Peptides against a protein of PDB entry 6FBK. Designs and how they scored, part 18

Target 1, 90 residues: chain A of PDB entry 6FBK
Amino acid sequence: EDTGVRVELAEEDHGRKSTIALRLWVEDPKKLKGKPKDNGAIEFTFDLEKETPDEVAQEMIESGFFHESDVKIVAKSIRDRVALIQWRRE

## One batch from the design tools (peptide; made by RFdiffusion4, then SolubleMPNN)

Design b2_p13_4_s3 (from b2_p13_4 with E4K K6I S9K)
Fold by OpenDDE base, seed 4:
Structure b2_p13_4_s3 (fold): chain B 90 residues (1-90), chain A 13 residues (1-13)
Amino acid sequence: as target 1 above (90 residues)
Amino acid sequence: SKRKFIVSKEIPP
């Protein structure tokens, strides 16, 4: 499902390390319950082996990027992209 | 949170 949140690789993935750089931004704010304070892109690292999309989403909420009611939609956006990256690596 | 987030106003196409 279209979350309205887009997540892409911020670097070229050679499939050699567990840590990747991701970039996340809102494409359709109407899909979110809250209103993001900033309309920019957020870049961050993600450890494919140690971290979970939900935990990272929670940290984004704590940092004030999104409303708490949107944690699951943000997490799903990250999860979906991470899954695609993992599938490409296999 | 202690996680580093880098924010950019430039959004990729």
Scores: peptide ipSAE 0.653, ipTM 0.894, DockQ to the pose 0.794
Fold by OpenDDE base, seed 1:
Structure b2_p13_4_s3 (fold): chain B 90 residues (1-90), chain A 13 residues (1-13)
Amino acid sequence: as target 1 above (90 residues)
Amino acid sequence: SKRKFIVSKEIPP
């Protein structure tokens, strides 16, 4: 499923530490219910062991980056990338 | 808790 939100590693992953740096941005705004004001990339750290994509997505909404109706699509975008990273590590 | 988000206007290719 194409969420219209792209998530990439913001750093090289050596597969050693539980924390990774991610960069997230909107690639296709038509996929979102809300309309993001700014068109930029959001960089953040993600703890593969302690955090969940849903929690991070909710924090992005609380910070004003996305509309609350898009929490699940943002979370899915993060989840999909995290899953790929985990699969490549193992 | 407040998470640190770094915003950049430069979007990767």
Scores: peptide ipSAE 0.653, ipTM 0.893, DockQ to the pose 0.857
Fold by OpenDDE base, seed 5:
Structure b2_p13_4_s3 (fold): chain B 90 residues (1-90), chain A 13 residues (1-13)
Amino acid sequence: as target 1 above (90 residues)
Amino acid sequence: SKRKFIVSKEIPP
């Protein structure tokens, strides 16, 4: 499903480390229930072994980037990209 | 501790 939130690698992935840099931004704000803080791209690191998309999404809400009602759609966008990255590593 | 988020105003193409 298209969440309207896009997540991409912010760095080249050589598949050697558990931490990756990701960049997240809103492509289709109509998919969100709330209004994002701004319309910029958010870069962050993600530990493939220790962190979960839901936890990171919660932290984004706590930071004020998204409304709490959109936590699951944000988490899904991260999860979907992370899954693709992990599949490519195999 | 708070996660570090780096925000850029320009969205990638």
Scores: peptide ipSAE 0.654, ipTM 0.892, DockQ to the pose 0.866
Fold by OpenDDE base, seed 3:
Structure b2_p13_4_s3 (fold): chain B 90 residues (1-90), chain A 13 residues (1-13)
Amino acid sequence: as target 1 above (90 residues)
Amino acid sequence: SKRKFIVSKEIPP
């Protein structure tokens, strides 16, 4: 499912460390129920062993980047990218 | 704790 939210690596992944840098931005705002405050890119680190996409999405909501109604779609976008990165490492 | 988010106006290609 196309979430309208894109997540990419902000650095090269050599598959050696558990922490990665990610960049997230909205490609299709029509897929969101709320309206994001900004239309830029958000960069953050993600620990592949300790953190979950849902936790990070919740933190983005609390920081005011997205409406609470879009927490699951944001979490899904992060989850999908993280899964892809994990699959490439295997 | 509060997570660090770095915001930029530039969207990557």
Scores: peptide ipSAE 0.654, ipTM 0.894, DockQ to the pose 0.875

Design b2_p13_4_s4 (from b2_p13_4, 4 letters changed)
Fold by OpenDDE base, seed 4:
Order: C-alpha cells, then structure tokens, then sequence
Structure b2_p13_4_s4 (fold): chain B 90 residues (1-90), chain A 13 residues (1-13)
C-alpha cells in the first residue's frame, strides 16, 4: 500500500556499513491523519542492526514531525525502504 | 539524548 510517505537513500550505499543515511518526506499528505510539521525532507541515520522502523517513527513523533496517529504509516514507509536496501545488498 | 534529524526545505523530485 502507498503510504504517501517517501523514503530514499541520502547517500550512496556500498553495503559495507551497518548504518545508512535516509531521507524521508511526504508526497501525499492526504494519506496522513494529521498534518506534518514541515513540508521538507527529514534526513537521518538508520542502523540496520540496532534500530527498528517503529522506534525511529516514534522518535519522529516525539520530535513533532508527525501526529501520533501516523506513527504506523511512517514506520511502514521506513520499513519498506529498508527492506529494499537490504535485498539489494544480498 | 535525542536523535539527530536534519530538515531540508528542498525535497527530491
């Protein structure tokens, strides 16, 4: 399902590090229940071994980027992209 | 310690 939230690599991934740089932004705000804080892109580092999409999404909520009701949709967008990146590494 | 988030007003196409 299209979450309306897009996640992409912010840097080239050589598959050497457990951490990756990601960029996240809203493409379709109608898919969200709340209104996002900013219309810009959020850049962050994600540890493939230590972190989970749900935890990162929760931290984004706590930072005020999204409404609490959208935590799962944000987490899904991160999860889906992370899965694709990991599949490319294999 | 809070996670570091960098915000860019310019979004990719």
Amino acid sequence: as target 1 above (90 residues)
Amino acid sequence: MKRKFKVSKEVPP
Scores: peptide ipSAE 0.617, ipTM 0.884, DockQ to the pose 0.869
Fold by OpenDDE base, seed 5:
Structure b2_p13_4_s4 (fold): chain B 90 residues (1-90), chain A 13 residues (1-13)
Amino acid sequence: as target 1 above (90 residues)
Amino acid sequence: MKRKFKVSKEVPP
C-alpha cells in the first residue's frame, strides 16, 4: 500500500547495532486525513528490539507532526521500511 | 524522556 509517507535510512546500516537512524517525510499529502505540521523531513532513531512503529507514530502525533487520525498510516510507513531493513540484514 | 525529533526543511529526492 502506498501510504504517501516515505521512510528511508538516514545513515548507513552495517547491520551491527539494534538502533537505526530513519528519515520520514510526506510525498503525497492527499493520502493523509489531516494536515501535517510541516512538509520537512523528520529524523529519528529507532530501536529494532525495544520500539514499535505504532509507538513512534503516536509520539509523532503527540509532538504535533501529524493529526491523530493519521497515526496508523504513519505507523505503517515506518513498519514497512523497518521490515525491509530487517530482511536485508538476513 | 521525550523522543528527539530533528526536522530538516530539505527533503531527500
Scores: peptide ipSAE 0.616, ipTM 0.883, DockQ to the pose 0.865
Fold by OpenDDE base, seed 1:
Structure b2_p13_4_s4 (fold): chain B 90 residues (1-90), chain A 13 residues (1-13)
Amino acid sequence: as target 1 above (90 residues)
Amino acid sequence: MKRKFKVSKEVPP
């Protein structure tokens, strides 16, 4: 399912580190329940071993990037990209 | 600690 939120690698992944740099931005705001304040890209690191997409999504909401009603859609966007990265690493 | 988020104005194509 298209979440309207795009997540990409912010750096080249050589599959060596447990941490990856990600970039997240809204591609289709109509998919979100809340209204995004900014149209910028959010860059962050993600630990593949210690962190979960739900935790990161929640932290984004607490930081004011997204409305609480969109936590699951944001988390799904991160999860889908992370899963793809992990599949490519194996 | 709070997570560090960096915001960039330009989004990738």
Scores: peptide ipSAE 0.614, ipTM 0.883, DockQ to the pose 0.876
Fold by OpenDDE base, seed 3:
Structure b2_p13_4_s4 (fold): chain B 90 residues (1-90), chain A 13 residues (1-13)
Amino acid sequence: as target 1 above (90 residues)
Amino acid sequence: MKRKFKVSKEVPP
């Protein structure tokens, strides 16, 4: 499912460490229920072993980046990219 | 502690 939210690696992944740098931004705002406060890219680190996409999405909402109604779609966008990265490592 | 988010106005193509 196309979430309208794009997530990409902000650095090369050699599959050696549990932490990765990610960049997230809205590609299609029509897919979101709310209107994001900014149209820039959000950069953050993600621990593949300790953190979850749902936790990160909640923190983004608490920071005011997205509407509370869009927590699941934001979490899904992160989850999909993280899963792809992990599959590529195997 | 709150997570650190860095915002960039330049998005990848």
Scores: peptide ipSAE 0.614, ipTM 0.883, DockQ to the pose 0.856

Design b2_p13_5_s1 (from b2_p13_5, 5 letters changed)
Fold by OpenDDE base, seed 5:
Parts: structure tokens; sequence; C-alpha cells
Structure b2_p13_5_s1 (fold): chain B 90 residues (1-90), chain A 13 residues (1-13)
């Protein structure tokens, strides 16, 4: 599902460490229930073994990057990318 | 671009 939120690797993944650098940005604001306060990309680290997309998404909302109503969309976008990365590591 | 640190702080890049 196209959430309008894009998440990609901010570094090359060699599958050797549990923490990866990710980059998130809104591709199409129309696909969000709300508009982010700042449309700049967000770089963040994600521990593939310890962290959850929902928790990280919530942190982004709390930081003011997105409206509360978009937390699940953001979480899904992170989840989908993380899952893909994990699958590629196998 | 921003960086969201694990301690919750935000940095403008």
Amino acid sequence: as target 1 above (90 residues)
Amino acid sequence: MFRLNRDGSVERL
C-alpha cells in the first residue's frame, strides 16, 4: 500500500549490524490525513532487533513531524521498509 | 533535513 510516506536506507546495508540508518519523507502530502509541520526529510537510526515502527513513529509525532492522526501511516511506512530490509538480509 | 536522535532530541541538518 502506498502511504505517501517514503522510507529508505540512508546508508548501504551489508547485513552486519542490527542498527541501520533510515530516511523518511512525505512523497505526496495528499495521502496523509494531516500535513507535517515541516516537509523536510527525517534521518533516524533503527535497531532491527529492539525497536518497533510504532514506537519510532510515535516519537516522530511527539517531535512534531506529523499529526497524531498519521501515526499509523508513518509506522506502516517504516514497518514495510524494515521488513523488506530484513527479508533481503536472508 | 532533520535528524531524530534516540534520546528524542531533534537536529536540523
Scores: peptide ipSAE 0.699, ipTM 0.942, DockQ to the pose 0.907
Fold by OpenDDE base, seed 4:
Structure b2_p13_5_s1 (fold): chain B 90 residues (1-90), chain A 13 residues (1-13)
Amino acid sequence: as target 1 above (90 residues)
Amino acid sequence: MFRLNRDGSVERL
């Protein structure tokens, strides 16, 4: 699924830390249910051991970056990138 | 660009 939300590493991953720096941005605004803010990218950390994509996505909604209707799109985008990073570490 | 900190605060970068 192409969510229209992109997530990438904001740092090199040497597979040593449980926490990684990520960057999220809207590549295709029409994929979102609501009108995205003209905020640019969002940088954030993600703890691979302690955090979940749903919790982080919910925090982004609460911070006003996205409408609540887009929480699952944001969560999925984070989840997909995190999975790729974890697979690359194996 | 913004930064979302783990304490919920937001910074403009």
Scores: peptide ipSAE 0.695, ipTM 0.942, DockQ to the pose 0.941
Fold by OpenDDE base, seed 1:
Structure b2_p13_5_s1 (fold): chain B 90 residues (1-90), chain A 13 residues (1-13)
Amino acid sequence: as target 1 above (90 residues)
Amino acid sequence: MFRLNRDGSVERL
């Protein structure tokens, strides 16, 4: 699913750490009511063992990066990338 | 570009 939000690794993943660096940005703004502040990408860490995409997305909303209505779109984008990373680690 | 830290703080990169 094309959420209009892109999430990619901000570092090489060698599968050794539970925490990964990710980068998120809006690729297709038509799919979002909100966007990252100043049209910039967001770099963030994600603990594969302790954190959830929904919680991290909510933190982004609370930080003012997106409108609350976009939380599920953001969360899904993070989830899909995290799942892919986990699959590659298997 | 911004960084969202786990403590909720935001940095401009």
Scores: peptide ipSAE 0.704, ipTM 0.943, DockQ to the pose 0.965
Fold by OpenDDE base, seed 2:
Structure b2_p13_5_s1 (fold): chain B 90 residues (1-90), chain A 13 residues (1-13)
Amino acid sequence: as target 1 above (90 residues)
Amino acid sequence: MFRLNRDGSVERL
C-alpha cells in the first residue's frame, strides 16, 4: 500500500544506536486529508526499542501536522520505514 | 521544514 507519505533516514545509519533520525513528508497529497503546516517535511527521532509508530503519529496529529483521520496512514508509513531499517541492520 | 522534538515542541528549520 502506497500511503503517499514518504519516510527516509535523515542521517546515516551505522546500526549502533537505538534512536534514529527520520524525515517525513507528503509526496502525494491526494492520499491524505490532513495537510502539513507549510507543506514541508518533518524531521523527528524514533527510538527503535521504546517507541511505536502509532505513538509518534499521534504526536504529529496533536502538533497539528495532520488530521486525526490520517493517524493510521502516518503510522503505517513510519512502521514500513522502520521495518526496512531493521531489516537492513540484520 | 519542521522538527518535532520528543517533548512535543515544534521547531521551524
Scores: peptide ipSAE 0.703, ipTM 0.943, DockQ to the pose 0.967

Design b2_p13_5_s2 (from b2_p13_5, 5 letters changed)
Fold by OpenDDE base, seed 4:
Structure b2_p13_5_s2 (fold): chain B 90 residues (1-90), chain A 13 residues (1-13)
Amino acid sequence: as target 1 above (90 residues)
Amino acid sequence: MYRLHRDGSVERL
């Protein structure tokens, strides 16, 4: 599923650290009920061992980047990218 | 461009 939210590595991943730098941005604003502050990307770190996509997504909502109704879309986008990164590390 | 810090603070880059 194309959520309209893109998440990519903000750094080269050598598979050595549990923490990775990610970048998130809205590719298709129409797929989100709420509008983010702007079309700018959001950089953030994600601990592959300690954090969950849902928790990080909730933090973004609380920070005002997205409407509450879009939390699941954001979480899914992060989850999908994280899963892909994990698979590539194996 | 923004940066969301682990403490919840937001930085505009």
Scores: peptide ipSAE 0.720, ipTM 0.946, DockQ to the pose 0.955
Fold by OpenDDE base, seed 5:
Structure b2_p13_5_s2 (fold): chain B 90 residues (1-90), chain A 13 residues (1-13)
Amino acid sequence: as target 1 above (90 residues)
Amino acid sequence: MYRLHRDGSVERL
């Protein structure tokens, strides 16, 4: 499912660290209910063992990057990428 | 581009 939000690795993943660097940006703003504050990408670290996509998405909302109504869309975009990364590590 | 730190702080790159 296309969330309109893209998430990619910001670094090469060798499958050794539990923490990875990710980059998130809006590819299709029409998919969002609200209006993001900026069109720039957001770089962040994600601990594959300790953190959840929903928690990180909430932090992004609290930081003002996205409207609160889009928390689930943002969370899904992170979740989908994280799932792929974890799958590739197996 | 921005960087969202784990402490919640936001950095403009």
Scores: peptide ipSAE 0.806, ipTM 0.962, DockQ to the pose 0.938
Fold by OpenDDE base, seed 2:
Structure b2_p13_5_s2 (fold): chain B 90 residues (1-90), chain A 13 residues (1-13)
Amino acid sequence: as target 1 above (90 residues)
Amino acid sequence: MYRLHRDGSVERL
């Protein structure tokens, strides 16, 4: 499912660390229910062993990047990328 | 571009 939110690696993944650097931005704002306060990309780290996409998405909402109504779509975008990264590691 | 730190702080890059 295309969430309209893009998430990519901000660094090369050698499959050795549990923490990865990601970059997230909105490609298609029409897919979101609310309106993001900014259209810039967001860089962040994600611990593959300790963190969850939903938790990070909630933090982005609290920081004011997205509307609360879009927490699940943001979480999904992160989850989908993380899953892909993990699949590539195996 | 922004950086969201794990402590919740936001940095403008």
Scores: peptide ipSAE 0.804, ipTM 0.962, DockQ to the pose 0.964
Fold by OpenDDE base, seed 3:
Structure b2_p13_5_s2 (fold): chain B 90 residues (1-90), chain A 13 residues (1-13)
Amino acid sequence: as target 1 above (90 residues)
Amino acid sequence: MYRLHRDGSVERL
């Protein structure tokens, strides 16, 4: 499902590290329940073995990037990209 | 562009 939130690799992934660099931004704000505080992209690292999309999304809400009502849609966006990256590493 | 650090801090790039 198109969440309106886009997540991409911020670096080339050769499948050698458990930690990857990601970039997240709002592509279609109409898909969100709340209004993001900023339209700028967010770069962050993600440990594929230790961290969860839901926890990272919660941190983004706490930092004020998104409305609390959008925590699950943000988490889904991260989860979908992470899953794709993990599948490509097979 | 922002960077969200693992300690929760935010950096403006």
Scores: peptide ipSAE 0.804, ipTM 0.962, DockQ to the pose 0.960

Design b2_p13_5_s3 (from b2_p13_5, 4 letters changed)
Fold by OpenDDE base, seed 2:
Structure b2_p13_5_s3 (fold): chain B 90 residues (1-90), chain A 13 residues (1-13)
Amino acid sequence: as target 1 above (90 residues)
Amino acid sequence: MYRLHKDGSVEKL
């Protein structure tokens, strides 16, 4: 499902580290229930072993990037990209 | 572009 939120690697993944640098931005704001506070991309790190997409999405809400009603679709966007990255590591 | 740090702070890049 297209969440309207894009998540991409902000670095080349050599499959060696448990942490990866990601970049997230809204591509289709119509998919969001609320309005994001800004339209700029967000760079962040994700620990493949310790963090969950939902926790990181919650942090983005708390930081004011997104409305709380959109936490699940933001989390899904991160989850889908992380899953793809992990599949490619196999 | 922004950077979200693990301590919750936001940096404008």
Scores: peptide ipSAE 0.780, ipTM 0.956, DockQ to the pose 0.907
Fold by OpenDDE base, seed 3:
Structure b2_p13_5_s3 (fold): chain B 90 residues (1-90), chain A 13 residues (1-13)
Amino acid sequence: as target 1 above (90 residues)
Amino acid sequence: MYRLHKDGSVEKL
């Protein structure tokens, strides 16, 4: 499903470390229930072994990037990219 | 562009 939120690697992934640098931004705001406070990209690190997409999405909402009603769609966008990265590593 | 740190702080790049 197209969430309207893009998540990409902010670095090359050689599949050697558990932490990865990601970049997230809104590509289609019509897919969101609320309006993002800003349309700029967000860079963040993600620990493939310790963190979850839901936790990171909650942090973004607490920081004011997204409306609380969009936590699920933000989490899904991160989850989908992380899964793809992990599948590519195998 | 922003950077979200693990302590919850936000840095504007």
Scores: peptide ipSAE 0.782, ipTM 0.957, DockQ to the pose 0.907
Fold by OpenDDE base, seed 1:
Structure b2_p13_5_s3 (fold): chain B 90 residues (1-90), chain A 13 residues (1-13)
Amino acid sequence: as target 1 above (90 residues)
Amino acid sequence: MYRLHKDGSVEKL
């Protein structure tokens, strides 16, 4: 499913660290219920062992990047990318 | 571009 939100690695993944650097941005705002507060990309770290996509998405809402109505869409985008990264590591 | 830190702070890059 196309969430309209892109999430990519901000670094090369050698499969050695539990923490990865990611970059997230809105590619298709029409997929969101609210209008993003900013159109710039967001760089963040994600701990594959300790963090969840939903909690990180909630942090982005609290920081003012998205409307609360879009937290699940953002979380799904992160989850899908993280899953892909995990699959490639194995 | 922004950086979201773990303490919740936002940095403009």
Scores: peptide ipSAE 0.782, ipTM 0.957, DockQ to the pose 0.906
Fold by OpenDDE base, seed 4:
Structure b2_p13_5_s3 (fold): chain B 90 residues (1-90), chain A 13 residues (1-13)
Amino acid sequence: as target 1 above (90 residues)
Amino acid sequence: MYRLHKDGSVEKL
């Protein structure tokens, strides 16, 4: 499902590191329940072995980027991209 | 664009 939130690699993935650089931004704000703080992209790292999409999404909420009611949609966006990256590495 | 650091701090790029 289209979450309205886009997540992509911010670097070339050689499949060697457990940590990857990602970039997240709102593509369709109508899909969100709340209004995001900014329309700019957010660059962040994600450890494929130690971190979870939900925890990272919660951190973004705490930083004020999104409304608390959108934590699950943000987490799903991260999860979906991470899954694709994992599958591509196999 | 912003950068979200592991300590929770936010940097404006």
Scores: peptide ipSAE 0.783, ipTM 0.957, DockQ to the pose 0.964

Design b2_p13_5_s4 (from b2_p13_5, 7 letters changed)
Fold by OpenDDE base, seed 1:
Structure b2_p13_5_s4 (fold): chain B 90 residues (1-90), chain A 13 residues (1-13)
Amino acid sequence: as target 1 above (90 residues)
Amino acid sequence: MYRLLRDGSVVRL
């Protein structure tokens, strides 16, 4: 599924840390009611052992980056990338 | 570009 939100690694992942740096941006605004503040990408850390995509997405909403209606789209985009990273670590 | 810190604060890069 193409959510219109892209998430990628902001650093090389050598599979040694539980915390990774990610970058998120809106590629297709037609799929979102909102978008990152000032049309910019968002860099953030994600703890693979302690955090969840839903909580991080909600934090982004509270910070004013997205409309509340987009939280599930953002969370899914983060989840999909995290899942891929976890898969590659195996 | 922005950075979202774990304390919820936002930094413009």
Scores: peptide ipSAE 0.657, ipTM 0.932, DockQ to the pose 0.974
Fold by OpenDDE base, seed 4:
Structure b2_p13_5_s4 (fold): chain B 90 residues (1-90), chain A 13 residues (1-13)
Amino acid sequence: as target 1 above (90 residues)
Amino acid sequence: MYRLLRDGSVVRL
């Protein structure tokens, strides 16, 4: 599913740390029910062992980056990228 | 570009 939200590694992953740096941006605004407050990317860390995509997405909503109706889209985008990263580590 | 810190605060880069 193309959420219109892209998430990629913001650093080289050596598979050693549980925490990774990610970058999120809106590629296709039409896929979002709301609008991000800025066209720029959002850089953030994600702990593969302690954090969940839903909780991080909710934090982004509370920070005003996205409309509350887009929380699941954001969470899914993070989840999908995190899954790929973990699969590459195996 | 922005950076979301773990305490929930936001920094503009």
Scores: peptide ipSAE 0.656, ipTM 0.931, DockQ to the pose 0.965
Fold by OpenDDE base, seed 3:
Structure b2_p13_5_s4 (fold): chain B 90 residues (1-90), chain A 13 residues (1-13)
Amino acid sequence: as target 1 above (90 residues)
Amino acid sequence: MYRLLRDGSVVRL
């Protein structure tokens, strides 16, 4: 699913540690229910073993990056990238 | 460019 939100690795992944650096930005704002206050990229770390995309998405909403109505879209974008990274490691 | 820290704080880069 094309969410209009892009999530990429902000570092090389050698599959050796559980914490990874990610970068998120709005690729197509028309695909969001609301408009982010800023289209700037967001860098963040993600612990593959302990954290969830929903929790991180909620933090981004609370920080004012996105409308509350877009939390599921943001979470899905993170989830999709995380899943892909984990699949590559296997 | 922003950085979201794990304590919930945000840093502008």
Scores: peptide ipSAE 0.651, ipTM 0.931, DockQ to the pose 0.957
Fold by OpenDDE base, seed 2:
Structure b2_p13_5_s4 (fold): chain B 90 residues (1-90), chain A 13 residues (1-13)
Amino acid sequence: as target 1 above (90 residues)
Amino acid sequence: MYRLLRDGSVVRL
């Protein structure tokens, strides 16, 4: 499912750290019900062992990056990328 | 571009 939100690695992943640097931006704004605060990319760290996509997505909403109605879309986008990263680490 | 810090604060880059 294409959420219209792109998430990628902001650093090379050597598979040694539990914390990774990610970058998120809206590729297709039509996929979001709520308008983002800004159209710029967001860099953030994600702890593969301690954090969840839902928690980070909620934090982005509280920070004003996205409308609360888009929390699940943002969370799914992060989850999908994280899953891919973890898959490649195997 | 922005950076979301783990304390919830935001930095504009």
Scores: peptide ipSAE 0.652, ipTM 0.931, DockQ to the pose 0.968

Design b2_p13_6_s1 (from b2_p13_6, 4 letters changed)
Fold by OpenDDE base, seed 5:
Structure b2_p13_6_s1 (fold): chain B 90 residues (1-90), chain A 13 residues (1-13)
Amino acid sequence: as target 1 above (90 residues)
Amino acid sequence: SMVKRTFTVTPKP
């Protein structure tokens, strides 16, 4: 399913570190229930061992990037990308 | 987390 939110690696992944750099942005705002305040790409690090997509998404909302009603769709976008990255590492 | 997450906003690719 298309979340309307895109997540990509912000750096090359050599599969050596548990931490990866990600970039997240809205491609299709119609998929969101609310309207994000910023229209840029959000860059952040994600620890594959210690962090969860849901917590990161919640932190984004607390930071004002998205409406609280969109926490699940944002989390899913992160989860899907993280899963793909981990699958590629295997 | 004990450390506040850092978010950096850049132009969309």
Scores: peptide ipSAE 0.677, ipTM 0.871, DockQ to the pose 0.752
Fold by OpenDDE base, seed 2:
Structure b2_p13_6_s1 (fold): chain B 90 residues (1-90), chain A 13 residues (1-13)
Amino acid sequence: as target 1 above (90 residues)
Amino acid sequence: SMVKRTFTVTPKP
């Protein structure tokens, strides 16, 4: 399902390291239950081996980027992109 | 987690 949240690589992925740089932003705010606090792209690193989308999404909530009611939709957007990146590494 | 994640906000692409 379309989460309305877009996640893209912020760097070229050579498939050699477990950490990747990501950029996340809202494309369709109507998909969110709450109102995001920022109107920009959020850049962050993600460890493919050690971290989970749910944990990163929760950290974004705690940082005030999204309302807590949207933690799952944010996590899903990260999960879907991470899965795609991993598939492309094959 | 005791590790604080760094988030950097930039203009949307």
Scores: peptide ipSAE 0.678, ipTM 0.872, DockQ to the pose 0.726
Fold by OpenDDE base, seed 4:
Structure b2_p13_6_s1 (fold): chain B 90 residues (1-90), chain A 13 residues (1-13)
Amino acid sequence: as target 1 above (90 residues)
Amino acid sequence: SMVKRTFTVTPKP
């Protein structure tokens, strides 16, 4: 399912570290229930061993990037990208 | 983590 939120690597992944740099931005705002502060692409690190997409999504809500009603769609976008990255490492 | 995550906003690709 297209979440309307895009997540990409912000750096090359050499498969050496448990942490990766990601970039997240809204591509289709109509897919979101609330209205995000569309200021650009959000860059952050993600620990593949310690963190979860839901936790990161919650932190984005708390930071004011998205409405609380969109936490699950944001989490899904992160989860889908992380899964793809992990598959590529295998 | 108890430390706040750093979010940096940059121009969209």
Scores: peptide ipSAE 0.679, ipTM 0.871, DockQ to the pose 0.734
Fold by OpenDDE base, seed 1:
Structure b2_p13_6_s1 (fold): chain B 90 residues (1-90), chain A 13 residues (1-13)
Amino acid sequence: as target 1 above (90 residues)
Amino acid sequence: SMVKRTFTVTPKP
């Protein structure tokens, strides 16, 4: 499913570290229930071993980047990219 | 977490 939210690596991944730098931004705001703070790309680190997409998404909500009703769709966007990165590391 | 996660807003690629 297309979440309307894009997540990409903010750095080259050599597959050696458990942490990665990600960049997240809205491509299609129509797919979100609320109006996100759509003024740029959100850059953050993600620990592949210790953190979950849901936790990070919740923190984005608390920071005011997205509406509370969109926590799951934001989490899915992160999860999908993380899964892809992990598959490429195999 | 006791440490607030850092989010940095940059221009969209």
Scores: peptide ipSAE 0.677, ipTM 0.871, DockQ to the pose 0.698

